# Peptides against a protein of PDB entry 1LOE, part 57

Target 1, 181 residues: chain A of PDB entry 1LOE
Amino acid sequence: TETTSFSITKFGPDQQNLIFQGDGYTTKERLTLTKAVRNTVGRALYSSPIHIWDSKTGNVANFVTSFTFVIDAPNSYNVADGFTFFIAPVDTKPQTGGGYLGVFNSKDYDKTSQTVAVEFDTFYNTAWDPSNGDRHIGIDVNSIKSINTKSWKLQNGKEANVVIAFNAATNVLTVSLTYPN
Target 2, 181 residues: chain A of PDB entry 1LOE as posed
Amino acid sequence: TETTSFSITKFGPDQQNLIFQGDGYTTKERLTLTKAVRNTVGRALYSSPIHIWDSKTGNVANFVTSFTFVIDAPNSYNVADGFTFFIAPVDTKPQTGGGYLGVFNSKDYDKTSQTVAVEFDTFYNTAWDPSNGDRHIGIDVNSIKSINTKSWALQNGKEANVVIAFNAATNVLTVSLTYPN

## One batch from the design tools (peptide; made by RFdiffusion4, then SolubleMPNN)

Design b2_p17_7_s1 (from b2_p17_7, 9 letters changed)
Fold by OpenDDE base, seed 2:
Structure b2_p17_7_s1 (fold): chain B 181 residues (1-181), chain A 17 residues (1-17)
Amino acid sequence: as target 1 above (181 residues)
Amino acid sequence: PAEISILSMSFSSELKL
């Protein structure tokens, strides 16, 4: 069995196990993906490749990730666009298209993308988001158009705890989000 | 727009071979 694990309790100024892309950076012991300005994309990649699928056996890895995030919007009426936890090929690059959360570039399913993401989407894109316009959690497989979504009430400026788990045997991905305070 | 920050994170994976 091949295993990979890491834990970051504080994001340091020289976080060796992360690769920062776009506007992503660390400050005040946090990983900042974006600031409250228009047209910015920030990402961070784990610096070591993760063996997530084995071509010989066809096996897919089980994985679990947990993290705490804060979205701080100065204007609650304009919270765009959100962020993702994602798994993508090692040569993945930030995507700058509006609403694509820096990860995707199409609402059409594209198997060659080889990208899975859990989105925490704070902006309604009429072309692909749930028609109710709610901020939502989505599971994205090779497309920004989620295969499943659930409404989520953003608590501006509050810490949210997330757990994402994937069971390869059942092919089920679970997501939980809580605001402890 | 908003400031989005991650405060802490853990990850683990297990691949059977």
Scores: peptide ipSAE 0.824, ipTM 0.976, DockQ to the pose 0.935
Fold by OpenDDE base, seed 1:
Structure b2_p17_7_s1 (fold): chain B 181 residues (1-181), chain A 17 residues (1-17)
Amino acid sequence: as target 1 above (181 residues)
Amino acid sequence: PAEISILSMSFSSELKL
């Protein structure tokens, strides 16, 4: 069994195991993906490739990731657009911003993107988001149009704890989000 | 628009070969 793990409890000014893209950077021990300004995309990649799928056996890795995030919007009625945790090819570059969250380019299934994401979506895009208009968590496979979603109530400016786990044997991805404070 | 920050993160994976 091949294993990969990393843990970052504080994001330093020279975080060598991350590759920063677009507007992403570290400050005050946090990874900042965006500031409260329009038309920006910030991403950070783990700097080492992760063996997630083996072509010989066809096996897919089990994985668990946990993180704490804060979304702090100066206007709680305009929080656009959210962010993702994603897995993509090693040469991945920022994609379309706005509602595509810098990770996708289409609502149509595009296998060539080879990208899976868990979105924390704070803006309703009529063309692909759930019709109830709720902020939501979504599972995205090769498309910004989620294969499954669940409504989520954003607590502006508060820390949220997330756990994402994938079980390869069952092909089930689970997501939990809590506001401990 | 909002400031989006990650405060901490961990990851682990297991791939059977």
Scores: peptide ipSAE 0.818, ipTM 0.975, DockQ to the pose 0.942
Fold by OpenDDE base, seed 4:
Structure b2_p17_7_s1 (fold): chain B 181 residues (1-181), chain A 17 residues (1-17)
Amino acid sequence: as target 1 above (181 residues)
Amino acid sequence: PAEISILSMSFSSELKL
């Protein structure tokens, strides 16, 4: 069995196990993806490749990730656009910003992207987001148009704890989000 | 727009071969 694990309790200024892309950087022991300005895309990749799928056996990895995030908007009525946790090919580069969250380029299914993401989407894009207009968590497979979504009440400036788990045997991805305080 | 920050993160994976 091949295993990979890492834990980052504080993000340092010289965090060597991360690859920073776009506007992503570390400050005050946090990984900052974006500042409260328009037209930015920040990403960070774990620097070591993760063996998710084996072509010889066809096996897919089980994985669990946990993280704590904060979305802090100066104007609670303008919180665009959100962020994702994603898995993509090792040579992945920032994609389209805005509603595409820097991870996708289309609402059409594109198997060549080989990208899975869990989005924490704070902006309603009429063309692909759930019609109720709610901020939501979404599971995105090769498209910004989620295969499944759930409404989520953002608490501006508060810490949220997330757990994402994938069970390869059942092919089920689970997402939990809590605000402990 | 908002400042989006990650405070901590852990990850583990297991691939049977």
Scores: peptide ipSAE 0.822, ipTM 0.975, DockQ to the pose 0.942
Fold by OpenDDE base, seed 5:
Structure b2_p17_7_s1 (fold): chain B 181 residues (1-181), chain A 17 residues (1-17)
Amino acid sequence: as target 1 above (181 residues)
Amino acid sequence: PAEISILSMSFSSELKL
């Protein structure tokens, strides 16, 4: 069995196991994906490739990730657009910003993107988001249009704990989000 | 727009070969 793991409890100014893209950087021991300014895309990649699928056997990896995030909007009525946890090809670069979250380029299924993402979406895009307009968690496979979503109430400025797990045997991906305080 | 920050993160994967 091939295994990969890492843990980051504080993000340092020279976090060597991350590759920063776009506007992503570290400050005050946090990974900052975006500041509260428009038209920015920040990403961070784990610096080592992860063997998530083996072409010889066809096997897919089990994985679990947990993280704590804060979304802090100076104006609670303008929180756009959210962020993702994503898995993409090793040479991945920032994609379309805004509602595409810097990870996708289309609402149409595009197998060439080879990208899976869990979105924490704070802005309603009429063309692809759930019609109720709620902020939501979504599972995105090769498209910004989620294959499944669940409403989520953002607590502005509060820490949220997330656990994402994938079981390859059952092909089930689970997402848990809690506000401990 | 909002400031989006990650405070901590862990990841683990297992691939049977």
Scores: peptide ipSAE 0.826, ipTM 0.976, DockQ to the pose 0.932

Design b2_p17_7_s2 (from b2_p17_7, 9 letters changed)
Fold by OpenDDE base, seed 4:
Parts: structure tokens; sequence; C-alpha cells
Structure b2_p17_7_s2 (fold): chain B 181 residues (1-181), chain A 17 residues (1-17)
């Protein structure tokens, strides 16, 4: 069995196991993807490739990730656009910003993107988001248009705990989000 | 717009070969 694991509890100024893209950086021992300004994209990648699928055996990896995030908006009524946890090819670069969250370029299914993402979406894009207009968690496969979504109540400035797990045997990805405080 | 911060992360994967 091939295994990969990492844990970061304090993000240092020279975090060797991360690749920073766009506006992403570390400060105060935290990973900051964006500041509260428009038209920016920040990303951070784990620096080592992760073997998720093996062409010889056809096997797909089980994986689990947990992280804690804060979305801190000076104006609670203007929180666009959210962020994403994603898995993409090793040479991935920032994609379209805004509602595409820097990870996708289209609402049309594009198998060539080879990207799976869990979005924490704070802005309603009429063209692809759930019609109820709620802030939501979405599972995105090769498209910004989620294959499944669930409404989520943002707590501005509060820490949220997330667990994302994928079971290869069942082909089921689970997402949990809690506000412990 | 908002500041988005990640304060901690862990990851593990297992691929059977």
Amino acid sequence: as target 1 above (181 residues)
Amino acid sequence: PAEVRITSISFSSELKL
C-alpha cells in the first residue's frame, strides 16, 4: 500500500511542503488565501504528488483530510466568493477567479481539467449555483457546477472544522462542517 | 470580499497496489 500523509498546525513563513500560487501566503502562522479585496486568487498546493489512481491496477486511493478555516468579511453582506479544497494535476495553475474560485473555467463538464473540488461558496452565481441562493458546500467534478450541494450557514470570522473523506470502495465522498465555538 | 484563512490541515491517503 502506498500512503501519503501530512499535517500542518502552524504555517511558517517558509513552509517547504507547500507551493504558493497567486495571492496565497502565510502570516501569523496561518495560510491566507485571499485578503478582503476584489479580483484576487490565492492557492496553496501540497508540494509532493499524491498517488490517487493507479493505471496498472485500476485502484483508487482512500483519503481523508481535515482542516480549520475562517472566512472573515468586513461586511457580512459582501462575502464573495468563498474557497475550495481541490485535487488537480501536478502542474495545475490558478484558473478563473471570482465565481470559478480559481479552480475551474466553465460550468460545462470538462474532463480535461481532471479536477475534483469541495467548494465553500459564499456567492450566488445564477448560472450554476443552487436556485435557493443559499451559501453552500458543493462537490465539483470537472466543473464549477456542483454535482451535489448543501446549504451552509456562514459564521463570519469564526473557525469552522471540516472533514472530507473519500471511500474508493463505495465511490462516496463525504463532507462535514462544524462550528465548535 | 473576505479574508480566507486556513489555520490547520491534515491529510492522509492509502492506495492499494
Scores: peptide ipSAE 0.823, ipTM 0.977, DockQ to the pose 0.945
Fold by OpenDDE base, seed 2:
Structure b2_p17_7_s2 (fold): chain B 181 residues (1-181), chain A 17 residues (1-17)
Amino acid sequence: as target 1 above (181 residues)
Amino acid sequence: PAEVRITSISFSSELKL
């Protein structure tokens, strides 16, 4: 069995196991993906490739990730666009299209993107988001149009705890989000 | 627009071969 694991409790100014893209950076021991400005994309990648699928056996990896995030919006009525946890090919690059969360570039299913993401989406895009307009968690497979979503009540400026787990045997991805405080 | 911060993360994966 091949395993990969990492844990970061304090994001240093020279975090060797991360690759920063776009406006992503570290400050005050935190990873900042974006500032509260328009037209910004920030990403951070784990620096080592992860063997997630084996072509010889056809096996897919089990994985679990947990993280704590804060979305801090100066205007609680203008919170755009959110962020994702994602897995993508090693040559992945930031995407700049509005509403695509820096990861995707189409609402159409594109198997060649080979990208899966869990979105924490704070902006309603009429073209692909759930029609109720709620902020939501979404599971995105090769498209910004989620295969499943669930409404989520953003607590502006508060820490949220997330756990994402994938079971390869069942092909089920689970997501949990809590505000502990 | 909003500032998005990640304060901690852990990840683990296992692939059977």
Scores: peptide ipSAE 0.810, ipTM 0.975, DockQ to the pose 0.940
Fold by OpenDDE base, seed 5:
Structure b2_p17_7_s2 (fold): chain B 181 residues (1-181), chain A 17 residues (1-17)
Amino acid sequence: as target 1 above (181 residues)
Amino acid sequence: PAEVRITSISFSSELKL
């Protein structure tokens, strides 16, 4: 069995096990994906490849990730666009910004994307988001149009705890989000 | 617009070969 693990509780100014893309950077021991300005895309990748699928056996990895995030908007009524946790090919580069969250380029299924993402989406895009307009968590497979969503109430400026787990045997991905305070 | 910060993360994976 091949295993990969990492843990970061304080993000250093030169975090060696991360690759920063676009506007992503570290400050005050935190990973900042974007500042509160328009037209930015920030990403951070784990610096080592993760063997998530084996072409010889066809096996897919089990994985679990836990993280804490803050979305801090100067205007609670104008929060865009959210962010994702994603898995993509090793040579991945930032994709379309805005509602595509820097990880996708289409609402149509694109097998060449080879990207799975869990989105924490704070902005309603009429063309693909759930019609109720709620901020939501979504599971995205090769498309910004989620295969499943659940409404989520953003607490502006507060820390949220997330757990994402994938069970390869059952092909089930689970997401939990809590605001502990 | 919003500032998005990640304050901690852990990850683990296992792949049977």
Scores: peptide ipSAE 0.819, ipTM 0.976, DockQ to the pose 0.935
Fold by OpenDDE base, seed 1:
Structure b2_p17_7_s2 (fold): chain B 181 residues (1-181), chain A 17 residues (1-17)
Amino acid sequence: as target 1 above (181 residues)
Amino acid sequence: PAEVRITSISFSSELKL
């Protein structure tokens, strides 16, 4: 069995195991993906490739990730657009910003994207988001249009805990989000 | 728009070969 693991509890000014893209950077021991300004995309990639699928056996990896995040909006009525945790090919570059969250380019399914993302979406895009208009968690496979979503009540400026787990045997991805404080 | 910060992360994977 091949295993990969990493943990970052404080993001340093020169975090060697991350590749920063766009506007992403570290400050005050935190990874900042975006500031509260328009037209920015920030991403951070784990610097080493992860063997997630084996072509010989066809096996897919089980994985678990947990992280804490804060979305801090100066105006609680405009929290656009959210962020994702994503898995993409090693040569991935920032994609379309705004509602595409810097990881997708279309709502149409595109197998060549080879991208899976869990979105924490704070802005309702009429063309693809759930019609109830709620802020939501979504599972995105090769498209910004989620294959499944669940409403989520954002707590502005508060720290959230997330756990994402994938079971390869059942092909089930689970997501949990809590606000401990 | 909002500031988005990640304060910690852990990841583990296992691939059977």
Scores: peptide ipSAE 0.823, ipTM 0.977, DockQ to the pose 0.936

Design b2_p17_7_s3 (from b2_p17_7, 8 letters changed)
Fold by OpenDDE base, seed 1:
Structure b2_p17_7_s3 (fold): chain B 181 residues (1-181), chain A 17 residues (1-17)
Amino acid sequence: as target 1 above (181 residues)
Amino acid sequence: PAEIRILSMSFSSTLNL
């Protein structure tokens, strides 16, 4: 069995196992993806490739990731646009911002994207988001249009704990989000 | 728009070969 693991309890000023893209940076021991300004995209990549699919056997990796995040909007009525946890090719670069979350560039399925993301989407985009207009968690496969979504009530400025797990045997991805405080 | 911060993160993967 081939394993890959990392843990970051505090994001230092020189976090060597991350590659920062766009507006992403560390401050006060935290990874800041965006500030509360328009037209920014911040990303951070784990610096080493992760072997998630083996061409010889066809096997896909099981994985689990957990993280704690805060979305802090100065105006609770304008929290656009959210963020993702994503897996993409090693040479990935920031994609379209705004509702595409810097990870995708189309609502049409594009297998060449080779990108899977779990979105924490705080803005309703009429063209692809669930029609109820709720803020939501979504699972995105090669498209910003989620294959599945669930409504999520954002608590502005509060810490949320997330666990994402993928079981390769069942091909099921699970997402858990809690506000412990 | 909002400030988005990640406070901590862990990841683990296992691939059977």
Scores: peptide ipSAE 0.829, ipTM 0.976, DockQ to the pose 0.935
Fold by OpenDDE base, seed 2:
Structure b2_p17_7_s3 (fold): chain B 181 residues (1-181), chain A 17 residues (1-17)
Amino acid sequence: as target 1 above (181 residues)
Amino acid sequence: PAEIRILSMSFSSTLNL
């Protein structure tokens, strides 16, 4: 069995196991993906490649990730766009298209992107988001258009705890989000 | 727009070969 694991309780200024992209960086021992300004994209990648699929056996890795995040919007009516946890090829680059959360570039399914993401989407894009306009959690496979979504009530400025788990045997991805306070 | 911060994170994967 091949395993990969890491735990970061505080994001240091020289966090060597992360690669920062775009505006993503560490501030006050936190990973800051974006600031409250327009047209900003920030990402952080785990610095080592993860063996997520083996071509010889066809096996796919099981994984679990947990994290705590805060979305802090000066204007609660303008919280665009959100963020993702994602897995992508090692040469992945930030995407700057509006609404694509820095990860995707199309609503059309593109198997060549080889990208899966869990989105925490705070902005309604009429072209691909659920028609109810709710802020939502989405599971994105090779497209910004989620294969499944669930409404989520953002608590501005509050810490949210997330757990994402993937079971390769069942091909089921689970997501939980809680506001402990 | 909003400031988005990650405060902590853990990850674990296992691949059977």
Scores: peptide ipSAE 0.819, ipTM 0.975, DockQ to the pose 0.935
Fold by OpenDDE base, seed 3:
Structure b2_p17_7_s3 (fold): chain B 181 residues (1-181), chain A 17 residues (1-17)
Amino acid sequence: as target 1 above (181 residues)
Amino acid sequence: PAEIRILSMSFSSTLNL
């Protein structure tokens, strides 16, 4: 069995197991993806490739990730756009198209992107988001248009705990989000 | 717009060969 694991409780100024892209950086032991300004994209990648799929056996990895995040908006009614946890090819680059959360560039399914993401989406894009207009969690496979979504009530400035797990045997991805405080 | 911060993170994967 091949395993890959890491744990980061404090994000240091020289976090060697992360690659920072765009406006992503560390400060005060936190990973900051964006500041509260328009037209910014920040990303952080784990610095080592992860063996997710084995071509010889066809096996797919099981994985679990957990993280705590805060979305802190000066105006609770203007929180665009949100963020993702994602898995993508090693040469992945930030995407700057509005509403694509720095990861995708089309609502059309593109198998060549080889990208899966869990989005925490705080802005309603009429072209692809659920028609109810709610802020939502989405599972994105090779497209910004989610294959499944669930409404999510953002608590501005509060810590949220997330657990994302993938079971290869069942091909099921689960997402849990809680506000413990 | 908003400031988005990640405070902590863990990841684990297992691949049977």
Scores: peptide ipSAE 0.827, ipTM 0.976, DockQ to the pose 0.944
Fold by OpenDDE base, seed 4:
Structure b2_p17_7_s3 (fold): chain B 181 residues (1-181), chain A 17 residues (1-17)
Amino acid sequence: as target 1 above (181 residues)
Amino acid sequence: PAEIRILSMSFSSTLNL
């Protein structure tokens, strides 16, 4: 069995197990993906490759990740665009910003993307988001157009706890989000 | 727009070979 694990309780200024892309950086022991300005994309990658799929056996890894995030908008009615947790090829670079969240380039399925993401989407894009217009959690497979979504009520400036788990035997990805305070 | 911060994170994967 091949196992990969890491835990970051404080994001230091010299966080060696992360690769920062775009506007992503660490400050005050936190990872900041974006500031409250438009037209920015920030990403952080775990620095070591993770063996998710084995071509010889065909086996797919089980994984679990948990994180705590804060979305802090000066104007609670203008919170665009959100962020993702994602898994992508090792040479991945920032993709289209805005509604594509810096992870995708199209609403059309693109197998060459080889990217899976869980989006925490705070902006309604008419062309691909759920028609109810709600802020939502989405599961994205090779497209910004989610294969499944669930409405999510953002608490501006509050800490949210997320757990994402993938069970390879059932091919089921689960997402939980709670506001503990 | 908003400031988006990650405060902590853990990850674990297991691949059977």
Scores: peptide ipSAE 0.827, ipTM 0.976, DockQ to the pose 0.946

Design b2_p17_7_s4 (from b2_p17_7, 8 letters changed)
Fold by OpenDDE base, seed 2:
Structure b2_p17_7_s4 (fold): chain B 181 residues (1-181), chain A 17 residues (1-17)
Amino acid sequence: as target 1 above (181 residues)
Amino acid sequence: PAEISILSMSFSSTLNL
């Protein structure tokens, strides 16, 4: 069995096990993906490749990730766009198209992207998001258009706890989000 | 627009070979 694990309780100014992309960096021991300004994209990658799928056996890894995030919008009516947790090929690069959350570049399914993301989407894009316009959690497989979504009520400025788990035997990805305070 | 920050994170994966 091949195992990969890491834990970051505080994001230091020189976090060696992360690769920062775009505007992403550390601020006050947090990983800051965006500031409350227009047209910013920030990402961070775990610096070591993760063996998530084995071509010889066909086996896919089980994984669990948990994290705490805060979205702090000065204007609660303008919170665009959100963020993702994602798994992508090692040469992945930030994508700058609006609404694509820095990860995707099309609503069309592209199997060659080999990218899976869990989105925490705070902006309604009429071209691909659920028509109710709710802020939502989505599962994105090779497309910004989620294969499944669930409405999520953002608590502005509050800490949210997320757990994402993938069971390879059942091919089920689960996401939980709670506001403990 | 909003400030989006991650406060803490853990990850683990297991791949049977």
Scores: peptide ipSAE 0.824, ipTM 0.976, DockQ to the pose 0.939
Fold by OpenDDE base, seed 4:
Structure b2_p17_7_s4 (fold): chain B 181 residues (1-181), chain A 17 residues (1-17)
Amino acid sequence: as target 1 above (181 residues)
Amino acid sequence: PAEISILSMSFSSTLNL
């Protein structure tokens, strides 16, 4: 059994294990994906490939990831599109911005995307988001239109702790978000 | 050794104001 683990507690100005895309960068020991000044897309990829799927056996790896994020919008009632954790092919490049979160290009299912994302969506897109208009956590599989969502109350400027776990045996992805402070 | 699909774990965010 192969196991890969990594941890980044502080982000440096020359973070060798990250690939920055778009406007992603590090500042004050944090990874910053966007700044609230203009239309933008920012991404950061873990530079080391992760073994996920065995093509011969069909086995899929289990994984657990945890992180802390902050959405700090100038106006809590006028927040941009949100934040996404995603898993994609190693050669992935920024995709459509705005409501597509820089990760997808369509609300239509596209298996060739080979992308799974957990979105923390702060903007209601009529074409695909839950009709209640709530900010939400979504699980996205090869589409910006989530296969499952849960309403989420943004605490602007506060640190959210997230744990995402995938159990391959049960094919269940779990997402936990808490505001400890 | 077996052939595997290798992926990257990543973060993304967008701003469209």
Scores: peptide ipSAE 0.329, ipTM 0.779, DockQ to the pose 0.028
Fold by OpenDDE base, seed 1:
Structure b2_p17_7_s4 (fold): chain B 181 residues (1-181), chain A 17 residues (1-17)
Amino acid sequence: as target 1 above (181 residues)
Amino acid sequence: PAEISILSMSFSSTLNL
């Protein structure tokens, strides 16, 4: 087996292992994806490719990732659109903004997207989001329309700890989110 | 078709107030 790992505890002004797209940048040792203004898309790509699938063996890589994020919206009652962890081809470019989270372009399944995402969605889009209208965590496969979701209560301005694990043998993706403080 | 699929782990966010 082969294992690749990386850790970024603080972000510097010259973060060479990240590719910034859109409004993404670093400030005060934090990765900032968006400013509190309309119509922003910010992305940060890990610059080193990750081997996820081997056609010779048929094996898909297991992975575990953990991170902390903060959503700090000026208006806690109207927060759009959310935050996303995603895996996509290395040459990926920003996609549709707004409710598509800069990662997808359609609610229709498109295998050519080759994108898997875990969304932390703060805004209800009637066309594809769960009908209860709750803010939610979603697992997205080649579509902004999640294959599975769970309600999530945003704590505005607070740090959320996230762990995402994928077990290739069972084909199960697990997401956990906690607010420790 | 490719022998190995290589991908990037990334973060994205959008805001539309």
Scores: peptide ipSAE 0.379, ipTM 0.779, DockQ to the pose 0.029
Fold by OpenDDE base, seed 3:
Structure b2_p17_7_s4 (fold): chain B 181 residues (1-181), chain A 17 residues (1-17)
Amino acid sequence: as target 1 above (181 residues)
Amino acid sequence: PAEISILSMSFSSTLNL
């Protein structure tokens, strides 16, 4: 069995197990993906490759990730665009297209992207988002157009706890989000 | 727009070979 794990309780100024991309940086022991400024994309990658799939056996890894995030919008009516947790090939680069959350570049399914993401989407894009216009959690496979979504009530400025788990035997990915306070 | 921050994170994966 091959196991990869890491835990970061405080994001330091020289967080050596992360690769920062775009506007992503650490400050006050937090990983800041974006500031409240338009047209910014920030990402952070775990610095070591994760063995998610084995070509010899065809086996796929089970994984669990948990994190705490805060979205703090000066204007509660303008919270665009949100963020993702994602798994992508090692040469992945930030994507700057509006609404693509820095990860994707099309609503069309593109198997060559080999990218899976859980989105926490705070902006309604009529071309691909659920028609009810709700802020939502989505599971994205090789496309910004989610294969499944669920409405989510953002609590501006509050800490949210997320758990994402993937069971390879069942091919089921689960997401939970709670506001403990 | 909003400030988006991650306060803590853990990850674990297991691959049977």
Scores: peptide ipSAE 0.829, ipTM 0.977, DockQ to the pose 0.940

